# Designs tried in a protein design run: peptides against a protein of PDB entry 2QAS. Part 60

Target 1, 120 residues: chain A of PDB entry 2QAS
Amino acid sequence: PPEDLMQYEAMAQDALRGVVKAALKKAAAPGGLPEPHHLYITFKTKAAGVSGPQDLLSKYPDEMTIVLQHQYWDLAPGETFFSVTLKFGGQPKRLSVPYAALTRFYDPSVQFALQFSAPE

## One batch from the design tools (peptide; made by RFdiffusion4, then SolubleMPNN)

Design b2_p19_2_s2 (from b2_p19_2, 9 letters changed)
Fold by OpenDDE base, seed 1:
Formats: C-alpha cells, structure tokens, sequence
Structure b2_p19_2_s2 (fold): chain B 120 residues (1-120), chain A 19 residues (1-19)
C-alpha cells in the first residue's frame, strides 16, 4: 500500500485516547458515572510517565488492568494523564497513568471497547 | 471484594475474551 506520510492512524489513535479522557472526566464529576457504566483500563506499566508504588508496579512488569466501578478515590483526569487512588491488598495506592500508556479501554455495560498501540 | 488485586485480574480475563 502507499506510504502514509500524514500518519493518519496515529492521529486517529490520539483522537480515540480523547474518548478515554472524556470518559474519565465524566467519572470524576460529582455523582460519578451513571449506572451501570464502569471502566476497565489497561496500560503499559513501564511506559514513560507511569508512576506508582514500586512494589505494586513490580508485580505487573508488562500491563495492568484497573477497574473504576465501586472503589476508587480522587480520580483526577488531566490533559495528558490521569491519577487515581485504588486499593491493592487492602491498601490505598496512588497511580498516575498517561493516556499514551493505554492499551485497552472497556465499558462492560455497553460493551464499548477501544484498543491502542502503546510503547513496548 | 472490590480490591484491584482481584477485580483487575478478573477484568483482564474478561477483556481477553471480549477482544
């Protein structure tokens, strides 16, 4: 096929990452997501900008899937990354994840799925 | 019951099956 010098696929991916950002902003608003909506988010744990407890990240050397449904706190969706507090083993942990690190986004309630190419 | 250590893994498996 012809060479794409416009990099349309990358542009499309970035636009779709915007959907995740928008969804998280809805989730962070007062009242949270309207039931039964909830989110599954998978990201590369070693991607640039990903931060969290070392002991936690070491358990997920490649990817991690987090669930935003019943227990999540202080969800803060920024322009380039979002941060959220989640419980792991009964302990609250703060994670910061750039949207560029995402590999999968899913809302089981309506079976809405997005897949992204992230750094390996 | 909603600890990420558990629900995250369950979600991962569900995603693998759905996608």
Amino acid sequence: as target 1 above (120 residues)
Amino acid sequence: PYDQAAVGEKARKELDAAL
Scores: peptide ipSAE 0.589, ipTM 0.933, DockQ to the pose 0.604
Fold by OpenDDE base, seed 4:
Structure b2_p19_2_s2 (fold): chain B 120 residues (1-120), chain A 19 residues (1-19)
Amino acid sequence: as target 1 above (120 residues)
Amino acid sequence: PYDQAAVGEKARKELDAAL
């Protein structure tokens, strides 16, 4: 096949990352997501810009999946990353995740799925 | 029951099956 010098696939993935950002902004709005919508988000824990408690991230050396449904706090979707407080082992912990670190996005209520290639 | 350690693992398994 001919060489794609435009890198269309990368551009398409960047556009689709915008869907994740938009969805998180909806989730962060007053009232949260409309029922029964909720989000599964998978990301590379060692990707550049990922931040959180070292003990937590150490338990997930490759990827981790977080669920935004019943218990999440202070969801802050920025332009390049989002941050959120979640409970792990009963303890609230703050995670900061660049959209570029995402590998999967899923809303099981409508079976909407996105998959991404994330940098190491 | 909504601790991420538990629900995240279930979600991961569900995603593996769906995707």
Scores: peptide ipSAE 0.577, ipTM 0.930, DockQ to the pose 0.594
Fold by OpenDDE base, seed 5:
Structure b2_p19_2_s2 (fold): chain B 120 residues (1-120), chain A 19 residues (1-19)
Amino acid sequence: as target 1 above (120 residues)
Amino acid sequence: PYDQAAVGEKARKELDAAL
């Protein structure tokens, strides 16, 4: 079989990660996401660049799914990672997640889904 | 009610079923 020297699949994956970035930027805009849109984001907690309270991350040794709907604060979608404050056990926690750490992105309102391969 | 510990797990299960 011919060898793909262009690495098209990787480029496509990166482009799709761009969708997540764009969606998060919309979510971070004033007023947030237009109802009823909301986001489920799954990421590998041990992936390079993922940061947050150790006690929190230790509860999710493999991956974690966060929900951006009713309660999320200071969502900051950067170029390579996004950060957001979410409540866990009633306590606000700040998470920083590289887009490269994402494994799933989903908007239940329109059933739009993306899946990614993420390195540990 | 919107604590991630709860909604996140629910979402995970929902995703597992949807995908």
Scores: peptide ipSAE 0.566, ipTM 0.929, DockQ to the pose 0.586
Fold by OpenDDE base, seed 3:
Structure b2_p19_2_s2 (fold): chain B 120 residues (1-120), chain A 19 residues (1-19)
Amino acid sequence: as target 1 above (120 residues)
Amino acid sequence: PYDQAAVGEKARKELDAAL
C-alpha cells in the first residue's frame, strides 16, 4: 500500500488531544465546569513525563483513571501536560500528566468519549 | 465519598462497559 509520509493519523490524534486540553481549561476556570459535566481521564502511569508520588503510582502499574467532579484542587492545564491535586486515602496527592499519556477521556453527563493510542 | 481510590475504580468500570 502507498506510504503516508504526512502521518495524517498522528495529526488527527493530536487534534483530538486538543479537545481534552480545552475541556480541562474550562474546568480550571472560575466556577469550574457547568453542571452536570464532569470528567473521567485514563492515562498510562509509566508513560514519559507522568509524575506523582511513587507509592501511589506503584499501585497502578499500567493505567489509572481519575475523576474530576466534586473534589479536585489546583487544576493547571498547560500546553503539553496538566497537573491536579486529588485525594487518595484521605491524603492530597499532586499528579502531572502529559496529554500524550492519555488513553481515554469521558464526560458521562453527555456520554462524550475519546480514545487515544498512548506510548507503552 | 469522593476519594479517588473509590471513584476512580468506579469510573474505570463504567468506561470499560461503555467503550
Scores: peptide ipSAE 0.573, ipTM 0.930, DockQ to the pose 0.574

Design b2_p19_2_s3 (from b2_p19_2, 10 letters changed)
Fold by OpenDDE base, seed 4:
Parts: C-alpha cells; structure tokens; sequence
Structure b2_p19_2_s3 (fold): chain B 120 residues (1-120), chain A 19 residues (1-19)
C-alpha cells in the first residue's frame, strides 16, 4: 500500500485523546460530571511523564486503571496531562498522567469506549 | 467503597470483558 506521509492514524489518535481531555475538563468543572456519567481510565504506568508515589506505581508495573466517580479530588486537566488525587488503601495519592500514556477510556453509563496505542 | 485499590481492579475486569 502507498506510504502515508501524513501520518493520519497518529493525527486521529491525537484527536481522540482530545475527547478524553474534554471529558476530564467537564469532570473538573463545578458540579462535576452529570450523573450517572463517570470515567474509567487506563494508562501505561511506565510511560514518559507519568508521575506518582513510587510504592504505588511499583504495584502496577504495566497498566493501571483508575475510576473517576465521586471520590476524586483536585482534578486538573491540563493541555498535555491531567493530575488527580485518589485514595488507595485509604491514603490520598496524587497522580499525573499524560494523555499520551492512555490506553483505554470508558464511560460505563453510556458504554462509550476509546482505545489508544501507547508506547511500552 | 470508592477506594481505587478496589474499584480500579473491578473496572479493569469490566473493561477486559467489554473491550
């Protein structure tokens, strides 16, 4: 097949990552997401830019799925990454995740799903 | 009830089944 010098697949992936960013911005707004919407987000924990407690990330050497429903704090969706405080074992932990590290995004309430290719 | 140690794992399983 012809060589795609435009890299359309990558552009499409970036556009879809924009959906996640937009959804998180809605979640971060006053009042949060309209019920019953909530988010499942899976990301590669070793991807460049991922940041969090070492002990926590060590427990998830490949991927980690977090849930944004009710119990999340200080959600800050930036332009290239988002950060959020979540409780793990009763302890609040701060995570920073680049959108490029995402592998899955899902809203169970409407069964809306997105899957992404992310580096190992 | 909403601790990530619990809900995250359930969500992962749910996603594996759905996707």
Amino acid sequence: as target 1 above (120 residues)
Amino acid sequence: PYDQAEVGERARKELDAAL
Scores: peptide ipSAE 0.629, ipTM 0.940, DockQ to the pose 0.568
Fold by OpenDDE base, seed 5:
Structure b2_p19_2_s3 (fold): chain B 120 residues (1-120), chain A 19 residues (1-19)
Amino acid sequence: as target 1 above (120 residues)
Amino acid sequence: PYDQAEVGERARKELDAAL
């Protein structure tokens, strides 16, 4: 088969990562997401650029799924990564996650799903 | 009720079933 020297699949993946970024920016806007929209985000915890409390990340050696619904604070969707404060065991924890670390994005309210290849 | 330790795991399972 012909060799794709354009890396179209990678470009498409990047475009789809843009959907996640855009969705998070909507979530970070005043008023948050329009109900009933909420987000499930799964990412590789050992991916480059992932940052958070060691005690927390050690509990999730491969992937972690976080839920952005009602209780999330200081959501800051940057251009290459987003950060957010979430409660784990009653304690607020700050996570920073590069979009490149994402493996799944899902909005259960409309069953919109995206899957990504992330660093192993 | 919205602690990630709880909702995150539930969401993971839901995703595993849906995807």
Scores: peptide ipSAE 0.619, ipTM 0.938, DockQ to the pose 0.582
Fold by OpenDDE base, seed 3:
Structure b2_p19_2_s3 (fold): chain B 120 residues (1-120), chain A 19 residues (1-19)
Amino acid sequence: as target 1 above (120 residues)
Amino acid sequence: PYDQAEVGERARKELDAAL
């Protein structure tokens, strides 16, 4: 097949990562997401830029899925990564995840799904 | 009831089945 020098597939993937960023910005706004919308986010824990408690990340050597529904705090969706505080075993933990590290995004309320190829 | 230690794993399994 002919060689794609434009890298259209990569462009499309970046555009779709923008959907995740936009959704998180809506979630971070006052009042949060309109019910019953909530998010499942899966990411590669060893991808460049992923940050969090060492002991926590060590328990998830490949990927981990977090749920943004009701109990999440200080969600901060930046331009290249987002950070959020979540409870793990009763303790609040801060995670920082680059959008490039995402592998799956899902909103169960409307069964909207996106899948991505992560760098790690 | 919304601790990630529980809901996160459940969500992962749900996604594995759906995707």
Scores: peptide ipSAE 0.627, ipTM 0.939, DockQ to the pose 0.589
Fold by OpenDDE base, seed 1:
Structure b2_p19_2_s3 (fold): chain B 120 residues (1-120), chain A 19 residues (1-19)
Amino acid sequence: as target 1 above (120 residues)
Amino acid sequence: PYDQAEVGERARKELDAAL
């Protein structure tokens, strides 16, 4: 195929990452997501900018899927990354995930799915 | 019941099946 010097796919991916950001902003707003909407988010744990407890991340050397439905706190969707407090084994842990690290986004309630290429 | 140690893994499996 012809050489794409415009990098359209990358631009499209960035635009779609905006959907995730927007969805998270809705989730972080007062009242949270409208029932029954909830989010499954998968990301590369070793991608640049990903941060969290070392012991936790060690359990997920490649990817991790988190669920934002009932038990999540202090969701803070920034412009380049979001942070959230989630419970793992009963303990609250803070995660910071750049949108660029995402590989999958899904809302089971309406079966809306997005897939992204992320650095390995 | 909503601990990530449980729901996260389940969600991953659901995604693998759906996508």
Scores: peptide ipSAE 0.622, ipTM 0.938, DockQ to the pose 0.585

Design b2_p19_2_s4 (from b2_p19_2, 7 letters changed)
Fold by OpenDDE base, seed 2:
Structure b2_p19_2_s4 (fold): chain B 120 residues (1-120), chain A 19 residues (1-19)
Amino acid sequence: as target 1 above (120 residues)
Amino acid sequence: AYDQAAVGAKAQQELDAAL
């Protein structure tokens, strides 16, 4: 097959990361996501820019999936990364995740799924 | 109530089924 010098797939992936950002912005808005929408987000824990409690990240050496449903606080979707507070073992933990670190995005309410290539 | 420990397990299962 001919060589794609335009790198369309990469451009498409980047555009699709915008979907995640937009979805998170909706989730962060007053009132949160319109029910029953909720988000499952998977990311590479060792990717550049990922930040969180060492003890937590140590439990997930490769990937970690978080769920934004019912209990999440201070969701802050920035332009390059988002941060959110979630409870683990009853304790609130702050996570900061660059969109570039994402590997999967899923909204089970409508079975909308996206997959991304992320640095190892 | 909806601790990530519990929700995460469910999420992983649902995500694996979808992808």
Scores: peptide ipSAE 0.165, ipTM 0.778, DockQ to the pose 0.581
Fold by OpenDDE base, seed 3:
Structure b2_p19_2_s4 (fold): chain B 120 residues (1-120), chain A 19 residues (1-19)
Amino acid sequence: as target 1 above (120 residues)
Amino acid sequence: AYDQAAVGAKAQQELDAAL
């Protein structure tokens, strides 16, 4: 097959990561996401820039999935990463996740799914 | 309860079914 010197797949992946960023910005806006939209976000826990409680990240040595629907706080979608407070075992935990660390994005309400390659 | 431990497991199942 011909060699792709344009790296179109990488460009497409970056553009699709932009969809996640845009969705999170909508989620962070006043009123949050329009129901019934909610977001399942999977990321590599050992990827560069991922930060959170050590015990939590150690529990998920490869990937973990977080859900933004009913109980999330202080969602801050930046340009390169987002941060959010979620409850784990009843305790609020702050996570910071670069968009580059994402491996999956899903909104079950409309069956919208994205999959990414994310090197650690 | 909407704790991530519980809802996350369900989400993983839904995601696996979608992909």
Scores: peptide ipSAE 0.160, ipTM 0.775, DockQ to the pose 0.531
Fold by OpenDDE base, seed 5:
Structure b2_p19_2_s4 (fold): chain B 120 residues (1-120), chain A 19 residues (1-19)
Amino acid sequence: as target 1 above (120 residues)
Amino acid sequence: AYDQAAVGAKAQQELDAAL
């Protein structure tokens, strides 16, 4: 097939990452996500820009899935990354995740799923 | 109650079912 010099797939992927960003912005709004919506977000923990407690990240050397449903705090969806406070083992932890690090996004309430390629 | 550890398994299960 002809070579795609426009890189449409990459553009489409970026657009779809925008869906995640938009969803997180909705989640960050007052009142949070409208029930029963909740988000499962998977990302490469060693991707550039991912930050959080090292003891936590070390438990997930490849990928980590976080859920935003009932208890998430200070969700801050920026333009290139989002940060959020979640509880792990009863302790609040702050994570910062670039959208580029995402590999999966899922909202079980409506069975909406996205899959992304991310740096290994 | 909604600690990530408590929902992690469910999250993975639901995600695996979707993808």
Scores: peptide ipSAE 0.165, ipTM 0.777, DockQ to the pose 0.532
Fold by OpenDDE base, seed 4:
Structure b2_p19_2_s4 (fold): chain B 120 residues (1-120), chain A 19 residues (1-19)
Amino acid sequence: as target 1 above (120 residues)
Amino acid sequence: AYDQAAVGAKAQQELDAAL
């Protein structure tokens, strides 16, 4: 097949990552997401820019899926990454995840799913 | 009840079924 010098697939992925960012901004707004919408976000834990407790990241050496529905705090969706506080084993943990680290996004309320190729 | 440990398992199941 002919070589794609435009890198359309990468452009499409970047655009779709923008959907995730926009969704998180809606979730962070006053009142949160409109029910019954909630978000499942999967990311590569070893991707550049990912940060969080060592014990937590060590437990998930490849990928981690987090859910934003009921118990999440201080969701801060920036332009290149988002941060959020979630409870693991009853303990609040702060995670920071670049959008580039995402591999999957899913809203089961409307069965909207996205998949991404994330760098290691 | 809504700890990520429990909810995460459910999330993985739902995600796997959808994709």
Scores: peptide ipSAE 0.161, ipTM 0.771, DockQ to the pose 0.536

Design b2_p19_3_s1 (from b2_p19_3, 8 letters changed)
Fold by OpenDDE base, seed 5:
Structure b2_p19_3_s1 (fold): chain B 120 residues (1-120), chain A 19 residues (1-19)
Amino acid sequence: as target 1 above (120 residues)
Amino acid sequence: MLAELEAAGQKALAEQLSE
């Protein structure tokens, strides 16, 4: 096939990452996501820009999935990354995840799924 | 794929709810 000098696939992927960003902004709004919507977000833990407690990230050497349903706090969806506080082992942990690190996004309530290529 | 996604989410949810 002809060479794609426009890199449309990459542009499309970026646009789809925008869906995640938009969804997170909805989740961060007062009242959170409209029930029964909730989000499963998977990301590469060793991707550039991923930040969180070392002990937590060490448990997930490749990918980690987080759930935004009822137990999440201070969700802050920025333009290039989002941060959120979740509990693990009963302890609140702050995670910062670039959208570029995402590998999967899923809303089980409507079975909406997105898959992304993330840097290794 | 959906089943796999669901399983991953449920596992993650359990981890987040575990004390």
Scores: peptide ipSAE 0.661, ipTM 0.937, DockQ to the pose 0.931
Fold by OpenDDE base, seed 1:
Structure b2_p19_3_s1 (fold): chain B 120 residues (1-120), chain A 19 residues (1-19)
Amino acid sequence: as target 1 above (120 residues)
Amino acid sequence: MLAELEAAGQKALAEQLSE
């Protein structure tokens, strides 16, 4: 098959990652997401740019899913990554996740799902 | 696929809400 020098698949992936970014920006706005919308976000924990408490990330050697619904704080969706504070074991933890690290996005309220290829 | 996504989310939610 001929080579795709345009890298259309990568372009499509980035466009879809834009949906996640837009959704997070809505979530970060005053009032948050309109109920009952909430987000399940899965990412590769070893992908470049992922940061957080090492004790937490060590528990998830491949992928980690976080939920933005009941308890999340200081959601900051940037242009290339987002950061958020969540509680684990009752303790607040700050995570920073590049959009490029995402592997799945899901809003169970409307069963909207996206899948992505991410660096290993 | 949807079942797997839901299960992953519910597991994560439980971890975030646990004390």
Scores: peptide ipSAE 0.667, ipTM 0.938, DockQ to the pose 0.960
Fold by OpenDDE base, seed 4:
Structure b2_p19_3_s1 (fold): chain B 120 residues (1-120), chain A 19 residues (1-19)
Amino acid sequence: as target 1 above (120 residues)
Amino acid sequence: MLAELEAAGQKALAEQLSE
C-alpha cells in the first residue's frame, strides 16, 4: 500500500490519548464519574516518566493495570501525565503516569476500549 | 479482547481492595 507520509495513525492515536485525559478530568471533577462509569487503565511501568513506590512497580515489570472506581484519591490529571493515590495491601501509594505510557483504557460500564502503542 | 480487558481490571481491583 502507499506510504503514509502524514502519519495519520499516530495523529489518531494522539487524539485518542486526549480522550483518556478528558475522561480523567471528568473523574477528578466534583462528584466524580457518573454512575456506573469506572475506569481500567493499563500502562508500561518502565516507560519514561512513570513514578511510584519501587516495591509496587517491581511487582509489575512490564505492565500494570489500575482501577478508578471505589478506592482512589487525589486524582490529578495534568496535561502530559496524571497522578493518583490508590491502596495496595491496605496502604496508600502515589502513582504518576504519563499519557504516553498508556497501553489500554477501558470503561466496563459501556464496554468502551482503547489500545495504544507505548514506548518500550 | 473485551473479556481479557475485564479480567485484567477485575484482577487489579481485587489487589486494590485487598487488606
Scores: peptide ipSAE 0.669, ipTM 0.938, DockQ to the pose 0.939
Fold by OpenDDE base, seed 3:
Parts: structure tokens; C-alpha cells; sequence
Structure b2_p19_3_s1 (fold): chain B 120 residues (1-120), chain A 19 residues (1-19)
């Protein structure tokens, strides 16, 4: 059987990760996301590069979903990872997540969903 | 899948809004 030496599937996955990065950059721009758009982002908490409060991450041993809608601050979408401040238990927490750690992306306002294969 | 995604988001939202 023919062998794919181009790794097309991997290239396609990387392109889709680019959609998330682009969406976050739109969210971080002045004015934020155009209403009613908002984002649900899921990632592997133990993936390389993921950073945040130990007490928070320990509560989610496998995956964690965060919501970027009304209460989020200092969203900084970098080229390889993004960071954002969210409140948990009324306290602000800073999270840093590599795009490679993402497993799901969803915008419920238009039901746009993406699924990714992330490191175990 | 959409229902699962929505449920996960709603749960996360509740956690972020809790005091």
C-alpha cells in the first residue's frame, strides 16, 4: 500500500491549531470577540509546557476546559502558547497553555468545533 | 459531540463563576 511520506494529516492538524491561535488573537484585540462569540477550550493538563497553580492543575489530572466569555483578563496569544487569567473560587489564576496541548475548541454561538490529538 | 462540548463548557463556566 502507498505510504504517505508528506505527513498530510499532521500538516492538516497543524493548520487547524492555527485556527485556534487566530481566534485567540481576535479575542485579545481591542474590543474582544464580537458578540455573541465566546470560546470553550480544552487541553491536557499534564502536557509539556502547561503551566498554572499547582492546586488548580492537580484538580484536573487529565483534561481541563476553560471558558473565555465575560470574565477573563490579560489574554496573551503567543506563537506557540497562550496565557490568560481566569477566576476560580473568586481568585485570579494565570494559566499558560501550548497550542500543542489542546484537545478541543468550541464556539457555541455558531457551533463551530475542532478536535485535536494531543500528547498523553 | 456537540452536546458533550456544550456540557463541558457549561461546567467550566460554573467553576469560573463560583465564589
Amino acid sequence: as target 1 above (120 residues)
Amino acid sequence: MLAELEAAGQKALAEQLSE
Scores: peptide ipSAE 0.663, ipTM 0.938, DockQ to the pose 0.946

Design b2_p19_3_s2 (from b2_p19_3, 7 letters changed)
Fold by OpenDDE base, seed 5:
Structure b2_p19_3_s2 (fold): chain B 120 residues (1-120), chain A 19 residues (1-19)
Amino acid sequence: as target 1 above (120 residues)
Amino acid sequence: ELAELEAAGAEALAEQLAE
C-alpha cells in the first residue's frame, strides 16, 4: 500500500485521546459524570510524565487501571494530562497522568471502549 | 475484548475501595 506521509493514524489517535480528555472534563464538572457513567482508565506507569506515589507506581510496573466512579476527588483534566486523587489502602493518593500514557479507556455503563498505542 | 476490560476495572475498583 502507498506510504502515508500524513500520519493519519497518529492524528486519529490524538483525536481519540481527545475523547478521553472531554470525558474527564465532564467528570470534573459539578455533579460529576451523569449516572450510571463511570470510567476505567488504563495507562503505562513508566510513561514520561506519569507521577504519583512511588510505592503505588512500583506496585504496577507496567500498567495500572484506575476507576472514576464514586470515589475520586479533585479531578483536574488539563490539556496534556489529568490529575486525580484516589484512595488506595484507605489513603488518598494523587496521580498525574499524561493522555499520551493511556492504553485504554472504557465506560462500562455503555460499553464504550478505546485503545491507544503508548510508549513501552 | 470487553470481558478483560470489565475484569481489569473491577479489580481496580476493589483496590480503591479496600482499606
Scores: peptide ipSAE 0.626, ipTM 0.932, DockQ to the pose 0.928
Fold by OpenDDE base, seed 3:
Structure b2_p19_3_s2 (fold): chain B 120 residues (1-120), chain A 19 residues (1-19)
Amino acid sequence: as target 1 above (120 residues)
Amino acid sequence: ELAELEAAGAEALAEQLAE
């Protein structure tokens, strides 16, 4: 088969990451997500640009899933990454995740799912 | 599969709610 020199698959993946960005921007807007929408976001913890407490990230050497539903604070969806504060063991933790690090996005309320290829 | 997605979310949610 002919070689794809345009890298269309990569372009498509980046476009789909834009859906996650847009969804997070809606979540960050006043009032948050419209009920019953909530988000399950999975990402590679060792991907470039991922930042958070060492103890938390070390607990998840490969992938980690976070839930944005009832308890999340200071959600800040930037152009290349988003940051959010979540509680673990009752302690607030700040995470910063590049969209490029995402591997899965899911909204259980409507069973909308996206899957991405992310570097190790 | 959806079952795996639901399981991952449930596990994450439990961790975030635990105190």
Scores: peptide ipSAE 0.631, ipTM 0.933, DockQ to the pose 0.939
Fold by OpenDDE base, seed 4:
Structure b2_p19_3_s2 (fold): chain B 120 residues (1-120), chain A 19 residues (1-19)
Amino acid sequence: as target 1 above (120 residues)
Amino acid sequence: ELAELEAAGAEALAEQLAE
Protein backbone atom coordinates (compact mmCIF):
# COMPACT_ATOMS: atom_id res chain seq x y z
CA PRO B 1 0.00 0.00 0.00
CA PRO B 2 1.08 3.59 -0.55
CA GLU B 3 3.04 5.34 2.20
CA ASP B 4 0.95 7.46 4.55
CA LEU B 5 2.89 10.68 4.95
CA MET B 6 0.01 12.27 6.85
CA GLN B 7 0.29 9.81 9.74
CA TYR B 8 -3.48 9.51 9.94
CA GLU B 9 -3.38 6.65 12.43
CA ALA B 10 -1.33 8.72 14.87
CA MET B 11 -3.70 11.65 14.46
CA ALA B 12 -6.66 9.37 15.12
CA GLN B 13 -4.96 7.99 18.23
CA ASP B 14 -4.38 11.50 19.54
CA ALA B 15 -8.01 12.39 18.90
CA LEU B 16 -9.16 9.31 20.77
CA ARG B 17 -6.90 10.16 23.70
CA GLY B 18 -8.94 13.34 23.78
CA VAL B 19 -12.02 11.21 24.41
CA VAL B 20 -10.40 9.83 27.55
CA LYS B 21 -9.50 13.30 28.74
CA ALA B 22 -13.03 14.51 28.12
CA ALA B 23 -14.51 11.52 29.93
CA LEU B 24 -12.28 12.14 32.94
CA LYS B 25 -13.27 15.79 32.99
CA LYS B 26 -16.91 14.71 33.11
CA ALA B 27 -16.05 12.36 35.96
CA ALA B 28 -14.33 15.16 37.86
CA ALA B 29 -17.27 17.55 37.46
CA PRO B 30 -19.77 18.01 40.30
CA GLY B 31 -21.94 14.95 40.60
CA GLY B 32 -19.45 12.71 38.84
CA LEU B 33 -20.29 10.37 36.00
CA PRO B 34 -23.93 9.65 35.27
CA GLU B 35 -24.82 6.22 36.59
CA PRO B 36 -24.08 3.50 35.67
CA HIS B 37 -21.04 4.80 33.78
CA HIS B 38 -17.62 3.98 35.25
CA LEU B 39 -14.12 3.69 33.82
CA TYR B 40 -11.41 1.06 33.50
CA ILE B 41 -8.10 2.70 32.61
CA THR B 42 -4.94 0.78 31.74
CA PHE B 43 -1.50 2.36 31.37
CA LYS B 44 2.20 1.55 31.13
CA THR B 45 3.65 2.02 34.60
CA LYS B 46 7.16 2.70 33.31
CA ALA B 47 6.11 5.32 30.79
CA ALA B 48 7.62 8.77 31.10
CA GLY B 49 5.67 10.97 33.47
CA VAL B 50 3.94 8.19 35.39
CA SER B 51 4.17 8.83 39.12
CA GLY B 52 2.99 6.92 42.16
CA PRO B 53 4.06 4.93 45.23
CA GLN B 54 7.17 2.87 44.61
CA ASP B 55 5.67 -0.26 46.13
CA LEU B 56 2.58 -0.03 43.95
CA LEU B 57 4.46 0.60 40.71
CA SER B 58 6.89 -2.19 41.56
CA LYS B 59 3.96 -4.57 41.88
CA TYR B 60 2.92 -3.69 38.33
CA PRO B 61 6.16 -3.44 36.33
CA ASP B 62 4.46 -3.40 32.91
CA GLU B 63 0.82 -2.33 32.93
CA MET B 64 -1.70 -1.39 35.57
CA THR B 65 -5.46 -1.06 35.43
CA ILE B 66 -7.35 1.31 37.70
CA VAL B 67 -11.09 1.61 38.17
CA LEU B 68 -12.94 4.87 38.60
CA GLN B 69 -16.38 3.98 39.91
CA HIS B 70 -17.20 4.71 43.54
CA GLN B 71 -13.99 4.88 45.55
CA TYR B 72 -11.81 7.52 43.94
CA TRP B 73 -10.86 10.96 45.24
CA ASP B 74 -9.44 14.26 44.01
CA LEU B 75 -9.61 13.35 40.34
CA ALA B 76 -7.72 16.08 38.51
CA PRO B 77 -7.74 15.75 34.72
CA GLY B 78 -5.15 18.11 33.30
CA GLU B 79 -4.31 18.78 29.69
CA THR B 80 -1.43 16.32 29.43
CA PHE B 81 -1.98 14.06 32.44
CA PHE B 82 -4.51 13.23 35.12
CA SER B 83 -4.04 12.46 38.79
CA VAL B 84 -6.30 10.59 41.19
CA THR B 85 -6.33 9.09 44.66
CA LEU B 86 -7.32 5.44 45.02
CA LYS B 87 -7.17 2.92 47.83
CA PHE B 88 -4.90 -0.11 47.76
CA GLY B 89 -4.82 -2.37 50.77
CA GLY B 90 -7.09 0.11 52.45
CA GLN B 91 -4.54 2.90 52.05
CA PRO B 92 -5.00 5.96 49.85
CA LYS B 93 -2.41 6.30 47.08
CA ARG B 94 -1.92 9.16 44.63
CA LEU B 95 -1.29 8.34 40.97
CA SER B 96 -0.33 10.67 38.14
CA VAL B 97 -0.70 9.33 34.60
CA PRO B 98 0.03 11.06 31.29
CA TYR B 99 -2.58 10.39 28.64
CA ALA B 100 0.27 9.26 26.41
CA ALA B 101 0.90 6.35 28.79
CA LEU B 102 -2.58 4.88 28.29
CA THR B 103 -3.01 1.54 26.57
CA ARG B 104 -6.70 0.85 27.17
CA PHE B 105 -9.87 2.67 28.13
CA TYR B 106 -13.16 0.92 28.83
CA ASP B 107 -16.62 1.80 30.10
CA PRO B 108 -18.34 -1.50 30.99
CA SER B 109 -21.77 0.12 31.27
CA VAL B 110 -21.98 0.66 27.52
CA GLN B 111 -19.10 -1.57 26.46
CA PHE B 112 -17.18 1.33 24.96
CA ALA B 113 -13.54 0.40 24.45
CA LEU B 114 -10.43 2.14 23.14
CA GLN B 115 -6.94 0.76 22.64
CA PHE B 116 -3.78 2.83 22.32
CA SER B 117 -0.17 2.30 21.38
CA ALA B 118 2.08 3.46 24.19
CA PRO B 119 5.88 3.70 24.41
CA GLU B 120 7.62 0.57 25.70
CA GLU A 1 -10.97 -8.93 23.57
CA LEU A 2 -13.96 -7.83 25.62
CA ALA A 3 -13.53 -10.63 28.12
CA GLU A 4 -9.98 -9.50 28.87
CA LEU A 5 -11.15 -5.95 29.49
CA GLU A 6 -13.84 -7.13 31.87
CA ALA A 7 -11.44 -9.40 33.71
CA ALA A 8 -8.78 -6.71 34.09
CA GLY A 9 -11.30 -4.28 35.48
CA ALA A 10 -12.81 -6.80 37.85
CA GLU A 11 -9.39 -7.66 39.22
CA ALA A 12 -8.45 -4.03 39.65
CA LEU A 13 -11.75 -3.24 41.32
CA ALA A 14 -11.34 -6.12 43.74
CA GLU A 15 -7.90 -4.86 44.72
CA GLN A 16 -9.12 -1.32 45.25
CA LEU A 17 -12.00 -2.53 47.42
CA ALA A 18 -9.94 -4.93 49.51
CA GLU A 19 -9.03 -3.85 53.05
Scores: peptide ipSAE 0.631, ipTM 0.934, DockQ to the pose 0.943
Fold by OpenDDE base, seed 1:
Structure b2_p19_3_s2 (fold): chain B 120 residues (1-120), chain A 19 residues (1-19)
Amino acid sequence: as target 1 above (120 residues)
Amino acid sequence: ELAELEAAGAEALAEQLAE
């Protein structure tokens, strides 16, 4: 089989990561996401650039899923990563996640799903 | 699989809502 020197699949995945970024930017805008839209985001916790409480990340050695629906604060979607404050055990925790670390994105309200390859 | 996505989200949501 011919060798793909253009790496089209990687380019396609990067483009789709742009969908996640765009969705998060909508979520961060005044008023948040239009109901009933909400986001399930899964990422590799050991991926480069992932930052958060050590105890929390240690609890999820491979992947972690976070939900952006009703209880999230200071969502800041940058160009290469996003950060957000969520509560765990009633305590606010700040997470910073590069888009490259994402493995899954899902909006249950419309059953829109994306899956990505991330470094192990 | 959508069922797996729903399950993961539900679990995460429960954790985030727990006091």
Scores: peptide ipSAE 0.626, ipTM 0.932, DockQ to the pose 0.934

